Peptides against a protein of PDB entry 6UG1. Designs and how they scored, part 59

Target 1, 304 residues: chain A of PDB entry 6UG1
Amino acid sequence: SNEERKRRKYFHMLYLVCLMVHGFIRNEWINSKRLSRKLSNLVPEKVFELLHPQKDEELPLRSTRKLLDGLKKCMELWQKHWKITKKYDNVGLYMRTWKEIEMSANNKRKFKTLKRSDFLRAVSKGHGDPDISVQGFVAMLRACNVNARLIMSCQPPDFTNMKIDTSLNGNNAYKDMVKYPIFWCEVWDKFSKKWITVDPVNLKTIEQVRLHSKLAPKGVACCERNMLRYVIAYDRKYGCRDVTRRYAQWMNSKVRKRRITKDDFGEKWFRKVITALHHRKRTKIDDYEDQYFFQRDESEGIPD
Target 2, 301 residues: chain A of PDB entry 6UG1 as posed
Amino acid sequence: SNEERKRRKYFHMLYLVCLMVHGFIRNEWINSKRLSRKLSNLVPEKVFELLHPQKDEELPLRSTRKLLDGLKKCMELWQKHWKITKKYDNEGLYMRTWKEIEMSANNKRKFKTLKRSDFLRAVSKGHGDPDISVQGFVAMLRACNVNARLIMSCQPPDFTNMKIDTSLNAYKDMVKYPIFWCEVWDKFSKKWITVDPVNLKTIEQVRLHSKLAPKGVACCERNMLRYVIAYDRKYGCRDVTRRYAQWMNSKVRKRRITKDDFGEKWFRKVITALHHRKRTKIDDYEDQYFFRRDESEGIPD

## One batch from the design tools (peptide; aimed at target 1 V17 C18 V21 K115)

Design b2_p24_3_s4 (made by RFdiffusion4, then SolubleMPNN; from b2_p24_3, 9 letters changed)
Fold by OpenDDE base, seed 1:
Structure b2_p24_3_s4 (fold): chain B 304 residues (1-304), chain A 24 residues (1-24)
Amino acid sequence: as target 1 above (304 residues)
Amino acid sequence: SLEELLSLFSEEQKKLIEELLKDI
């Protein structure tokens, strides 16, 4: 019905706001001075120097290579620190079906909310789910004065799916779900004027995204619970930015159709949400990023 | 449930969510 379409759109918007606020809160928690002091001790001086290379005036690419090597070593150090990766409870922050939402409304499950103190303890001990691990990795890089962003792929229920029953096949569902991350890191390369993508936990990869990301979900089974639609970046200065364009090959032709921003009302509303979560002034880094997104939109073209 | 999702937030964070939802 038209009413069910409106209900699903509203619930998608509500769920999206809650996810984006969750990302904001986790970004505040990883700025903990107590956590920063502990995590800085995990990074040897030689690795710190690689994270902060001098500008090579002859070949700026050498400076980027040093930064990439430093980030690789940080990923290796983080794997040594992280002792216990817990499975997600149910689906974690992956996409729920409409049926699961309706069934969960009837079941008052005591969702055990992870408190800030418990989060900081989990990161410090190296014990937690993959999301906590990624968030802790971002905290470690920030502790080393690296301009690292927390990236969140927000997974609200698909308001474009009007099917009543979206029963997912049970057996491989968890493996397919966790094949691609929900949280990752971006690091600013001051030499190339680009963001470097770092997945320290799931794919254990570092990439300089041009057109395609390894972190973009591929295949029907993986896309059932992880649909790339809202990739939100949270920086160390409480900036909030939509960076979906970096990871979406087909932003205009495919991704936009599954976003609330497909219409002018949804675009204006989503801009208000981003603005409310963006607590810093604009910088030259934002200008370089917006220029890159513009070039990516021109290169994709207007879908016919 | 929505209540479970909202249980993740402080009262200040719930007010922020409510404010962001008034425009829907």
Scores: peptide ipSAE 0.238, ipTM 0.852, DockQ to the pose 0.595
OpenDDE base, seeds 2, 3, 4, 5: peptide ipSAE 0.127, 0.044, 0.178, 0.116; ipTM 0.800, 0.754, 0.820, 0.801

Design b2_p24_4 (made by RFdiffusion4)
Pose (drawn by RFdiffusion4):
Structure b2_p24_4 (pose): chain A 301 residues (1-169, 173-304), chain P 24 residues (1-24)
Amino acid sequence: as target 2 above (301 residues)
Amino acid sequence: AREEEMEELIEKLMEEAKEELEEE
């Protein structure tokens, strides 16, 4: 019914707002001073110097390379620090079906509250699922004074799914791509470097294509790329989906609430509500990348 | 405190979005 259609749109908006805010608060917890000081001693002087390379006037590229080596070394040592990698209970933060949600609302059960202290304890011990692991990795980079963003792929239920049944055909297929990952700024190449230290264990300087965007019909059942939100040290919140969307204006726009005007205005209201800093020059360099990327997409196939 | 501010923000935005959708 058109009524259920409208409810799905609203609940989608609601769940999305909650997800984005959770990203905002989790990013705050990541900045914890007490935790940052402990995680900093995990980084040797050699690697620390690689993470803060000297300006090389003749060839800025060498500085970028040193940072990549540093990022690689950090990924490696984080693989060692993280001793216990849990499985997501049930579905984690991957996209759920309307049926699954309705049923979760029905069954209230018992839910162990978490809170901030428990999160900190888990990151210091090295115990958690991949989300906790990548988030802790970002906290470590920040304790080393690197401009590290936390990236979150918000996966609210699909408001474009009109079906009354909503059934699907696997765990391994869900976890192929991450919900959380990291970006680090390169002041030499003036670009954001994408880092996934937990799932794909890769570092990529995304230009026009990214390894992180999910592919194949089976894998996209639980992970439909729509809202890629980047949170930074100074409490910025930016929609970074353009970097990770091969067909943004075609494929992805149909799945976002921003397809109509009311939707874009509303979404902007939330981003602004979550962006608690003023514009820097880096924001401009990023907007320039997005503009060029927006104009190079062209006609679809 | 920050959690409470965020809850109030969510409620405000969703009440406004609900009223605007009912006008449609």

Design b2_p24_4_s1 (made by RFdiffusion4, then SolubleMPNN; from b2_p24_4, 10 letters changed)
Fold by OpenDDE base, seed 4:
Structure b2_p24_4_s1 (fold): chain B 304 residues (1-304), chain A 24 residues (1-24)
Amino acid sequence: as target 1 above (304 residues)
Amino acid sequence: SLEEEMKKFIEEFMKEYKEELEKE
């Protein structure tokens, strides 16, 4: 019905703003000065120097290579620190079906909300789910004065799916779900004027995204609970930016159709949410990023 | 608390949207 379409759009928007607020709160928690002091001690001086290379005036690529080597060593150090990777409770922050949402509304399941103190303890001990691990890795890089962003792929329910029963059946459902991350890291490369993508936990990869990312979900089973639609970046200065364009190969032809921003009302609403979560002034880094997004839009073309 | 501020934030953004959906 038209009413059910309106209802699903509403719940999509509600879920999206709740997820974006969750990302904002986690981004504040990883800025903890107490946590920063502990995590800086995990990084030896030689690795710190690689994270902060001098600019090579002859070949800026040499400086980028040092940074990439430093980030690789930080991932190795992080793996040594992280002792216990817990499974997600249920589906974590992966996409729920409409049936799961309706069933959850009837069940007053007290979501055990992780407190800030418990989060900081989990990161400090190296015990937690993959999301806590990624968030802790971003905190470690920030403790080393690296301009690292927390990236969140927000997974609101699919308002374009009008099926009544969306139950997902299958023995491998958890494995397929966790194949691609919901949280990852980006690091600013001041030499190339680009963001470097870092997944320290799931795929254990470092990328300089040009046209496609390895972090973009591929295959039907993986896309059931992880659709790339809203990739939000939270920086160390409480900036909030939509970076979906980096990771979406087909933003205009495919991704836009599954976003609330497909219509003018949804675009205005989403911009208001981003603006309200963006607590810093614009910088030259934002200009380079917007120029990159513009070039990506031109290169995709208008879908026929 | 930050969590209380963020709850109010969610409530405000969802109120604006409800008022707009009721006009359509």
Scores: peptide ipSAE 0.288, ipTM 0.843, DockQ to the pose 0.809
OpenDDE base, seeds 1, 2, 3, 5: peptide ipSAE 0.268, 0.272, 0.259, 0.278; ipTM 0.830, 0.839, 0.828, 0.838

Design b2_p24_4_s2 (made by RFdiffusion4, then SolubleMPNN; from b2_p24_4, 9 letters changed)
Fold by OpenDDE base, seed 4:
Structure b2_p24_4_s2 (fold): chain B 304 residues (1-304), chain A 24 residues (1-24)
Amino acid sequence: as target 1 above (304 residues)
Amino acid sequence: DLEEKLKELIKKLMEEYKKELEKE
């Protein structure tokens, strides 16, 4: 019905803004001065120097290679720090089905929200779910004065799915769900003028995204709970940016159709959410990023 | 509180959309 379509859009938007606010709150928490002092001690001077290479005027790529080596060593240090990776409670921040939403509305389940103090303790001890681990890794890089962003792939329920029963069957559902991350890191490479993608926890990979990312979910089963639609970047200066274009190979042809931004009202509404969560002035880094997104839109072309 | 301000923001943004749904 038209009413059910309206209802599904409403819940999609509600979940989306709540998820984006969650990312903003976690981004504030990882800026904790107390946490920063503790996490900086995990990084030895030699690794700090690799994170801050001098500019090679002859071959800027050598400076990028040093930064990449520093980031690799930081991932190794982070694995040593992180003692226990907990499983998510239920589906964590992965996409819920419409049936799960309806069932949860009837059950006044007290969502046990993690407090700031508990989060900071979890990161400091190296104990928590994969999301807390990634967030802590971003905090460690920020403690080393690296321009690291927290990236969140927001997973609101799919308002384009009009099926009544969307129940997911089977024991493999958790493995398929967690195959790709919801949270990761980006690091600014001042030499190449690009963001470097870092997944320290799930795929344990560093990539320079050109046309596609390894972090983009592939396959039907993986896409059931992890659909790339809203990849939001939170920087150390409380910037909030939509970076979905980096990770979406088919932004215009496939991804846009599954976003609230497919219509004018949804675009305006989503811009209001971004603007409300963006607490810094524009920088030259944003100009380089927007130029990259423009080139990616031109290279994808208009879907036939 | 930051969390309270963000809750108020969520409320406002959802009220704006609710008003739009009432026009359709």
Scores: peptide ipSAE 0.404, ipTM 0.897, DockQ to the pose 0.804
OpenDDE base, seeds 1, 2, 3, 5: peptide ipSAE 0.389, 0.404, 0.391, 0.395; ipTM 0.892, 0.897, 0.893, 0.895

Design b2_p24_4_s3 (made by RFdiffusion4, then SolubleMPNN; from b2_p24_4, 10 letters changed)
Fold by OpenDDE base, seed 4:
Structure b2_p24_4_s3 (fold): chain B 304 residues (1-304), chain A 24 residues (1-24)
Amino acid sequence: as target 1 above (304 residues)
Amino acid sequence: SLEEEMKKFIEELSKEYKEELEKE
């Protein structure tokens, strides 16, 4: 019905705001001064120097290579720190089906919300789920004065899916779900004037995204609980930005159709949410990023 | 607290959107 379409659109929007607020709160928690002091001690001086290379005026790429080597060593140090990776409770922050949402509304299960103190303890001990691990890795890089962003791929229920029964086949569902991350890191490369993508936990990869990312879900089974639609970046200065364009190869042709921003009302509403979560002034880094997104939109073209 | 401010913000956005859906 038209009513069920409106209801699913509303629930998608409310769920999206809750996810974006969750990302904002986790981004505050990883800025903890107490956590920063502990995590800085995990990074030896030689690795810190690689994270802060001098600018090579002859070949800026040499400076980028040092930064990439420093980030690789930080991932190795982080793997040594992280002793226990817990499985997610149920589906974590991956996408729920409409059936799962309806069933959860009937079951008043008290969600045990992780407190800030428990999060900081989990990161400090190296014990938690993959999302806590990624968030802790971003905190470690920030403790080393690296301009690292927390990236969140927000997975609200698919309001474009009007099927009543959206039951997923159970047994392989967890492996396919966790094949691609929901949280990762971006690091600003001041030499190339680009964001470097870092997945320290799941794929254990570092990439400079040009046209596509390795972190973009591929295949039907992986896309059931992880659809690339809302990739939100949270920086160390409480900036909030939509960076979906970086990771979406087909933003205009495919991704936009599954976003609330497909219509003018949804675009205005989503901009209001981003603005409310963006607690810093614009910088030249934002200008370089917006120029990159513009060039990516022109290069994709208008879908025929 | 930050969590209380974010709850109020969610409630406000929820109300505004509900009011808009009732006009369509």
Scores: peptide ipSAE 0.174, ipTM 0.790, DockQ to the pose 0.862
OpenDDE base, seeds 1, 2, 3, 5: peptide ipSAE 0.171, 0.154, 0.163, 0.147; ipTM 0.789, 0.781, 0.787, 0.779

Design b2_p24_4_s4 (made by RFdiffusion4, then SolubleMPNN; from b2_p24_4, 7 letters changed)
Fold by OpenDDE base, seed 4:
Structure b2_p24_4_s4 (fold): chain B 304 residues (1-304), chain A 24 residues (1-24)
Amino acid sequence: as target 1 above (304 residues)
Amino acid sequence: SLEEKMKELIEKLMEEFKKELEKE
């Protein structure tokens, strides 16, 4: 019905704003001065120097290679720090089905929200789910004065799915769900003027995204709970940016159709959400990023 | 608190959307 379409759009928007707010809150928590002092001690001076290479005027790529080596060593240090990776409770922040939403509306499940103090303790001890681990890794890089962003792939329910029953069958559902991350890191490369993608926990990879990312979910089973639609970047200065264009190969042809921003009202509403969560002035880094997104839109073309 | 401010923000943004759904 038209009512069910409106209802699904409403719940999609509600989940989206709640997820984006969650990312903002976690981004504030990882800026903790107490946590920063503790995590900086995990990074030896030699690794700190690799994170802050001098500019090679002859070959800027040498400076980027030093930064990449520093980031690799930081991932190794982070793996040594992280003692216990907990499984997600239920589906974590992965996408719920409409049936799961309807069933959850009837059950007043007390969601045990993790408090700031408990989060900071979890990161400090190296005990938590993969999301807490990634968030802690971003905090460690920020403690080393690296311009690291927390990236969140927001997974609201699919309002374009009008099927009544979307029951996901089978024991492999968790493995397929967690195959790709919901949270990762980006690091600003001041030499190449690009963001470097870092997944320290799931795929344990560093990527310089050109046209596609390894972090973009592939295959039907993985996309059931993880659809690339809203990739939000939270920086150390409380900037909030939509970076979906980096990770979406087919932004115009496929991804836009699955976003609330497919219509004018949804675009305006989503811009209000971004604006409300963006607490810094524009910088030259944003200009380089927007230029990259523009070039990516032109190169994709209009879908035939 | 930050959580209270974020709750108020969610409520405001969702109320704007409810008003738009009532026009459709």
Scores: peptide ipSAE 0.399, ipTM 0.885, DockQ to the pose 0.832
OpenDDE base, seeds 1, 2, 3, 5: peptide ipSAE 0.382, 0.396, 0.388, 0.390; ipTM 0.878, 0.885, 0.882, 0.884

Design b2_p24_5 (made by RFdiffusion4)
Pose (drawn by RFdiffusion4):
Structure b2_p24_5 (pose): chain A 301 residues (1-169, 173-304), chain P 24 residues (1-24)
Amino acid sequence: as target 2 above (301 residues)
Amino acid sequence: SVFLEPTTFHNVLANLPTVEKILE
């Protein structure tokens, strides 16, 4: 019914707002001073110097390389620090079906509250699922004074799914791509470097294609790329989906609430509500990348 | 304040006061 269609659109908006805000608060917890100081001693002087390379006037590229080596070394040592990698209970934060949600609302059960202290204890011990692990990795980079963003791929239920049944054909297929990952700023190449230290264990300077965007019909059942939100050290919130969307204006726009005007205005209201800093020059360099990327997409196939 | 992971419907409802405050 058209009524159920409208409810799905609203609940989608509601669930999306909650997800984005969770990203906002979790990023705040990541900045915890007490935790940052402990995680900093995990980084040797050698690697620390690689994470803050000297300006190389003749060839800025060498500085970028040193940072990549540093990022690689950090990924490695984080693989060691993280001793216990849990499985997501049930579905984690991957996209759910309308049927699954209706049924979760029906069954109330008992849910262990978490809270900030428990999160900190888990990151320091090295115990958690991949979301906690990557989030802790970002906290470590920040304790070393690197401009690290936390990236979250918000996976609200699909408001474009009109079906009354909503059934699907695997765990391994869900976890192929991450919900959380990291970006780090390169002041020499003036670009954001993408880092996934937990799932794909890769570092990529995304230009026109990214390894992190999910592929194949089976894998996209639980992970439909729509809202890639970046949170930074100074409490910025930017929609970074353009970096990770091969067909943004075609494929992805149909799945976002921003396809109509009311949707874009509303979405902007939330981003602004979550962006608690003023514009820096880095924001301009990023907008320039997005503009060029937006104009190089062209006609679809 | 306590803020829960929105893994279930009831967690979403429990988070609404905090979400409303942030949006203000």

Design b2_p24_5_s1 (made by RFdiffusion4, then SolubleMPNN; from b2_p24_5, 8 letters changed)
Fold by OpenDDE base, seed 4:
Structure b2_p24_5_s1 (fold): chain B 304 residues (1-304), chain A 24 residues (1-24)
Amino acid sequence: as target 1 above (304 residues)
Amino acid sequence: MEVLLPTTPENVLANLPVVEKILS
């Protein structure tokens, strides 16, 4: 019905805000001074120097290569630190079906997030789910004074899906679900004036995204619980930015149709949410990023 | 702050006061 469409749109909006606020809170927790001191000790001086290369005036690309090598070594150090990767409880923060939401409403089980103390202990011990591991990796880079962002691919239920969802078959569904991450890292390259994408846990990859990302879900089965729609970046200074354009090849033709921002009301609402979560002044880094997004919109063109 | 996983309508609604406080 038209009413059910409105209900699903509204619930999607509320769910999305809760996810974005969760990302904001985790971004505050990873700024813990106690955690920072502990995690900085995991990074030897030689790796710290690679993270902070001098500018090569002859060939700025040499400085970027040093930073990339430093980030690779940080991923290796992080794998040594991380002892136990727990499975997600159920589907974690992956996308739920409408049926799963309705069935869960009848179950009085309140699923709580971890408390701050439990999170900090988990990161410190190297014991937790993949999301905690990624968040801890961002904390380690921040402890080394790297301009690292926490990235969250928000997975609200698909308000464009009006089908009565059948139960997703259990065991194969988990492997397909976790094939692509929900949380990852971005690092600012001051030499190239670009964000470097880092997945330290899932794909264990470093990428300089141009047109495509390896982190973008591909295939029907993987997209059932992980739809690239709302990729939100949280920086060390409590900035909040929509970076979906980086990871979406087909923002205009495909992704926009599945976002709340497909209409003017949704665009204005979503901009208000981003603005409320953005607790810092604009910087030249934001200007370079917006220029990159503009060029990506022009290069995609208007869908026929 | 602690936020419930938004996996149920009840949890989404129970988060609204916390969400409002962060978005204010």
Scores: peptide ipSAE 0.490, ipTM 0.940, DockQ to the pose 0.614
OpenDDE base, seeds 1, 2, 3, 5: peptide ipSAE 0.197, 0.473, 0.173, 0.398; ipTM 0.837, 0.935, 0.771, 0.919

Design b2_p24_5_s2 (made by RFdiffusion4, then SolubleMPNN; from b2_p24_5, 13 letters changed)
Fold by OpenDDE base, seed 1:
Parts: structure tokens; C-alpha cells; sequence
Structure b2_p24_5_s2 (fold): chain B 304 residues (1-304), chain A 24 residues (1-24)
């Protein structure tokens, strides 16, 4: 019905705000001075120097290569620190079906919320789910004075799915779900004027994204619970930015149709949410990023 | 106090008033 379409759109919007606020709160927690002091001790001086290379005036690419090597070594150090990767309870922050949402509304389950103190302890011990691990990795890079962003792929229920039954069948559903991350890292390369993508936990990869990322879900089974729609970046200065354009090859032709921002009302609403979560002034880094997004929109073209 | 860890449908509904406050 038209009513069910409106209900699903509204619930999608509400769920999206809750996810974005969750990302904001986790980004605040990883700025903990107490955590920073502990995590800085994981990075030896030689790795710190690689994270902060001098500008090579002859070949700026040499400086980028040092940074990339430093980030690789940080991923290796992080793997040594992280002792226990817990499975997600149920589906974690992956996308729920409409049937799962309806069944949950009927089940007043008291979920155990992770407290800030418990999170900081989990990161410090290296014990937690993959999301806590990624968030801790971002905290370690920030502890080394690296301009690292927490990235969150927000997975609100699909308001474009109007099926009544959206049950997912399959023995490998969990493996397919966790094949691609929900959280990752970006690091600012001051030499190339680009964000470097880092997945320290899931794919264990470093990327300089040009047209597409390895972190973008591919295949039907993986996209059932992880649909690239809202990739939100949280920086160390409480900036909040939509960076979906980096990871979406087909932003205009495919991704936009599945976003609340498909219409002017949804675009204006989503801008209000971003503005409410964006607590810093604009910088030259934002200018370089917006120029890159513009060039990506031009290179994709307008779908006919 | 927003309680969103993990984000569940029940927590989404319970946070409705706070979401309205953030968007106002």
C-alpha cells in the first residue's frame, strides 16, 4: 500500500539517524585521551617516522610510499594487539529485513548496550567484535597524530524493498554478511591530496580508490545485508561527511535510487542530519575531497 | 541519553524523541 511505503520510508530515515549517531558516539569514544596514551605505545618510533614522512620535493610519491608502508606496519601491529575477534550478536549493524524488524517490535528484548568504559577496556585488551577492532585501529592512528577518519557504511532497512516477506534463507548467511566490512578507516595523504582507504580487520587491505573499492559489496548474497548507500566519515575534529561517492562506482545510476536523497525532500532532510553531526569548520581537505567527488560525478555521467 | 549500541529496532523506537530533538 501507499501507507506501507510511507511507513518504510519513515522507519528507514529514523534508523539511518540512529546509525549515524552511533557512528558519532563511537568516534567520540575513540578520541579518549586515556586510550590514546595506551595505543601510542603499540607503535615503535621507526613506524611513527614512516607515518610522518618528510615531503620529498623531487618525487612526492616517495613520501606517499613511506606513509603506505607505515600504515601496513600499523595493520600488522594491530593484528598482534588484537587477541579475540568476537562474532556479532545476531546481524550486528548489518541490514535487517522488514520481517526481522516486525518480529523485533513484538519482542521486547533487553539488549545489553556497550558502555564507553567497556568499549575502552575492550580496545585496550584487544577483545571485541570487528567494529570495535576497526574503531580501535582508528584510535591508534589518531594516537600517532595521523589524520584518520572512522568510516561507517550505514545499513538502514531497504525502503525500496516492498516485499512483505523478506526472510533470508541460507546456511552461509553469516559468512556472506561479514565478507565486507561495515566500519573501516581513511587516512589523509597530504602529499597526493587524497584519502587512503584502510581496512585493517576484514580484508586487511590498503587502497588508493580511483573508480571503485574492494570494500564495496559485490554479489547478491553479500548485498542482502550490506548495501552500499550511506558511507559516513567521522574525523578526529568531529567532522561528519558523506563519502559514499568514493566507494560507489555507480552513484547516480544505481546507489542514488536506494537512498533517501533520491528526491529533494530526502536530500534536504539528509543535509540537516549531516549538518547536525558536523561540529567543525570547513578545511582545504574538504575542498580537495569535494573536487574529487565532482570529478567522479562528471566521469560517471548522468544516466540516460 | 542515546543508547545505540548495538542499534536495534527497539532502540530505534525508544530513541524517537531524541532523534526529533537532534533534527530540530
Amino acid sequence: as target 1 above (304 residues)
Amino acid sequence: KIVLDPVTPEQVEANLPVVDEILS
Scores: peptide ipSAE 0.104, ipTM 0.778, DockQ to the pose 0.584
OpenDDE base, seeds 2, 3, 4, 5: peptide ipSAE 0.033, 0.026, 0.036, 0.053; ipTM 0.704, 0.662, 0.729, 0.766; seed 4 fails the geometry check

Design b2_p24_5_s3 (made by RFdiffusion4, then SolubleMPNN; from b2_p24_5, 10 letters changed)
Fold by OpenDDE base, seed 1:
Structure b2_p24_5_s3 (fold): chain B 304 residues (1-304), chain A 24 residues (1-24)
Amino acid sequence: as target 1 above (304 residues)
Amino acid sequence: VTVLDPVTVHNVLANLPVVLEILK
């Protein structure tokens, strides 16, 4: 019905706000001075120097290569620190089906909420789910004075799916779900004027994204619980930015149709949500990023 | 914006179906 379409749209909007607020709060927690002091001790001086290379005036690419090597070594150090990767409880922050949402309304399940103190302890010990691990990695880079962002791929239920039964029957559903991350890192390269993508936990990859990312879900089974629609960046200064354009090859032709921002009302609403979560002034880094997004929109073209 | 504590956000997310039933 038209009523069910409206209900699913509004549910999607509310769920999206709650996910974006969750990302904001986790980004605040990883700015903990107590955690920073502990995590800085994981990074040797030689690795710290690689994270902060001098500008090579002859070949700026040499400085970028040093930063990339430093980030690789940080990823290796993080793997040594992280002792226990817990499975997600149920589907974690991956996308729920409409049936699962309806069934959850009937189940007064007391979800065990992770407190700030428990999060900080989990990161310090290296014990937690993959999301906590990524968040801790961002905290370690920030402890080394690296301009690292927490990235969250927000997975609200698909308001474009009007099927009544959306049950997922797959025995491999968990493996397909966790094949691609929900959280990752971006690091600012001051030499190339670009964000470097870092997945320290899942794919264990470092990327300089041009047209597409390895972190973008591919295949039907992986996209059932992980649809790239809302990739939100949280920086160390409480900036909040939509960076979906970086990771979406087909933003205009495919991704936009599955976003609340498909219409003017949804665009204006989503801008208000971003503005409410964006607690810093604009910087030259934002200008370079917006220029890159503009060039990516021109290169994709307008779908006919 | 009252920064809903993560417990509240998680409880709101967990109870989001119930909250939406109340908001109907």
Scores: peptide ipSAE 0.026, ipTM 0.641, DockQ to the pose 0.117
OpenDDE base, seeds 2, 3, 4, 5: peptide ipSAE 0.021, 0.020, 0.028, 0.023; ipTM 0.635, 0.639, 0.674, 0.614; seeds 2, 4 fail the geometry check

Design b2_p24_5_s4 (made by RFdiffusion4, then SolubleMPNN; from b2_p24_5, 12 letters changed)
Fold by OpenDDE base, seed 4:
Structure b2_p24_5_s4 (fold): chain B 304 residues (1-304), chain A 24 residues (1-24)
Amino acid sequence: as target 1 above (304 residues)
Amino acid sequence: MEVLDPVTPEQVLANLPVVDQILS
C-alpha cells in the first residue's frame, strides 16, 4: 500500500539516524586517551617515521609510498595484536530484512549492550568482533597522530523493497554477509591530497580509490545484507561526512535510487542529520574531497 | 546517558533518546 511505503521510508530514516549516531559514538570511544597511550606502544619508531614521511619535493609520490608502507606494517602489527575475532551476534550491523524487524519488535528479549568500558577492554586485549577490531585499528593510527577516519557503511532496511517475505536462505548467508566489511579506515595522504582506503581486518587491503573500490559489495548474495548506500566518515575532530561517492561507481544511476536523498525532501533531511553530527569547522581537506566528488559526478554523467 | 550499541532493531529503537540528545 501507499501507507506501507510511507511506513518503510520513515522506519528507514529512523534506523539510518540510529546507525549514524552509533558510528559517532564509536568514533568518540576510539578517541580515549588511555586507549591511545596503550595502542601507540604497538607501533615501533621506525614504523612511526614511515607514517610521517618528509615531503619529497622532487617526487611527492615517494612520500606517499613511505606512508603506504607504514600503513601496511601497521596492519601487520594489528594482526599480531588481535588474538580473537568473534563472530557477529546474529547479523551484527548488516542489513535486516523487514520480516526480521517485525519479528524483533515483538520480541521483548533484553539484549546486552556493549558499554564503553567493555569496548575499551576488548580493543585493549585484542578480543572482539571485526567492527571492534577495525575501530581499534583506527584508534592505533590516531594514537600515532595519523589523520585516520572511521568509515561506516550504514545498512538501514531497504525502503525500496516492498516484498512482504524476505526470507534469506540460511546456510551460506553468514559467509556472503561478512565477505565485505561494514567498517573500515581512511587515511589522509597530505602529499597526493587524497584519502587512502584501508581495510585492516576483512580483505586486509590498502587502496587508493579512483573509480572502483574492492570494498564495494558485488553479487546478489553479498548485497542482500550489505548494500552500498550510506558510507559515513567520522574523523578524529568529530567531523562527519558522506563519502559514498568514493565507493559508488554508479552513484547517479543505481545508488541514489536506493537512498533517502533520491528526492529533495530526503536530501534536505539527510543534510540536517550530517550537519548535526558534524562538530568541526570546514578545512582544506574537505575542499579537496568535494572537488574529487564533483569530478566523479561529472565523469559518471547523467544516466540515460 | 548509557550509550546503546545498536546491533539489533530493538537496540536501534532503544537508542532513540540518545539520538534525540545528539541531534537536538
Scores: peptide ipSAE 0.143, ipTM 0.791, DockQ to the pose 0.787
OpenDDE base, seeds 1, 2, 3, 5: peptide ipSAE 0.031, 0.024, 0.029, 0.090; ipTM 0.686, 0.626, 0.658, 0.752

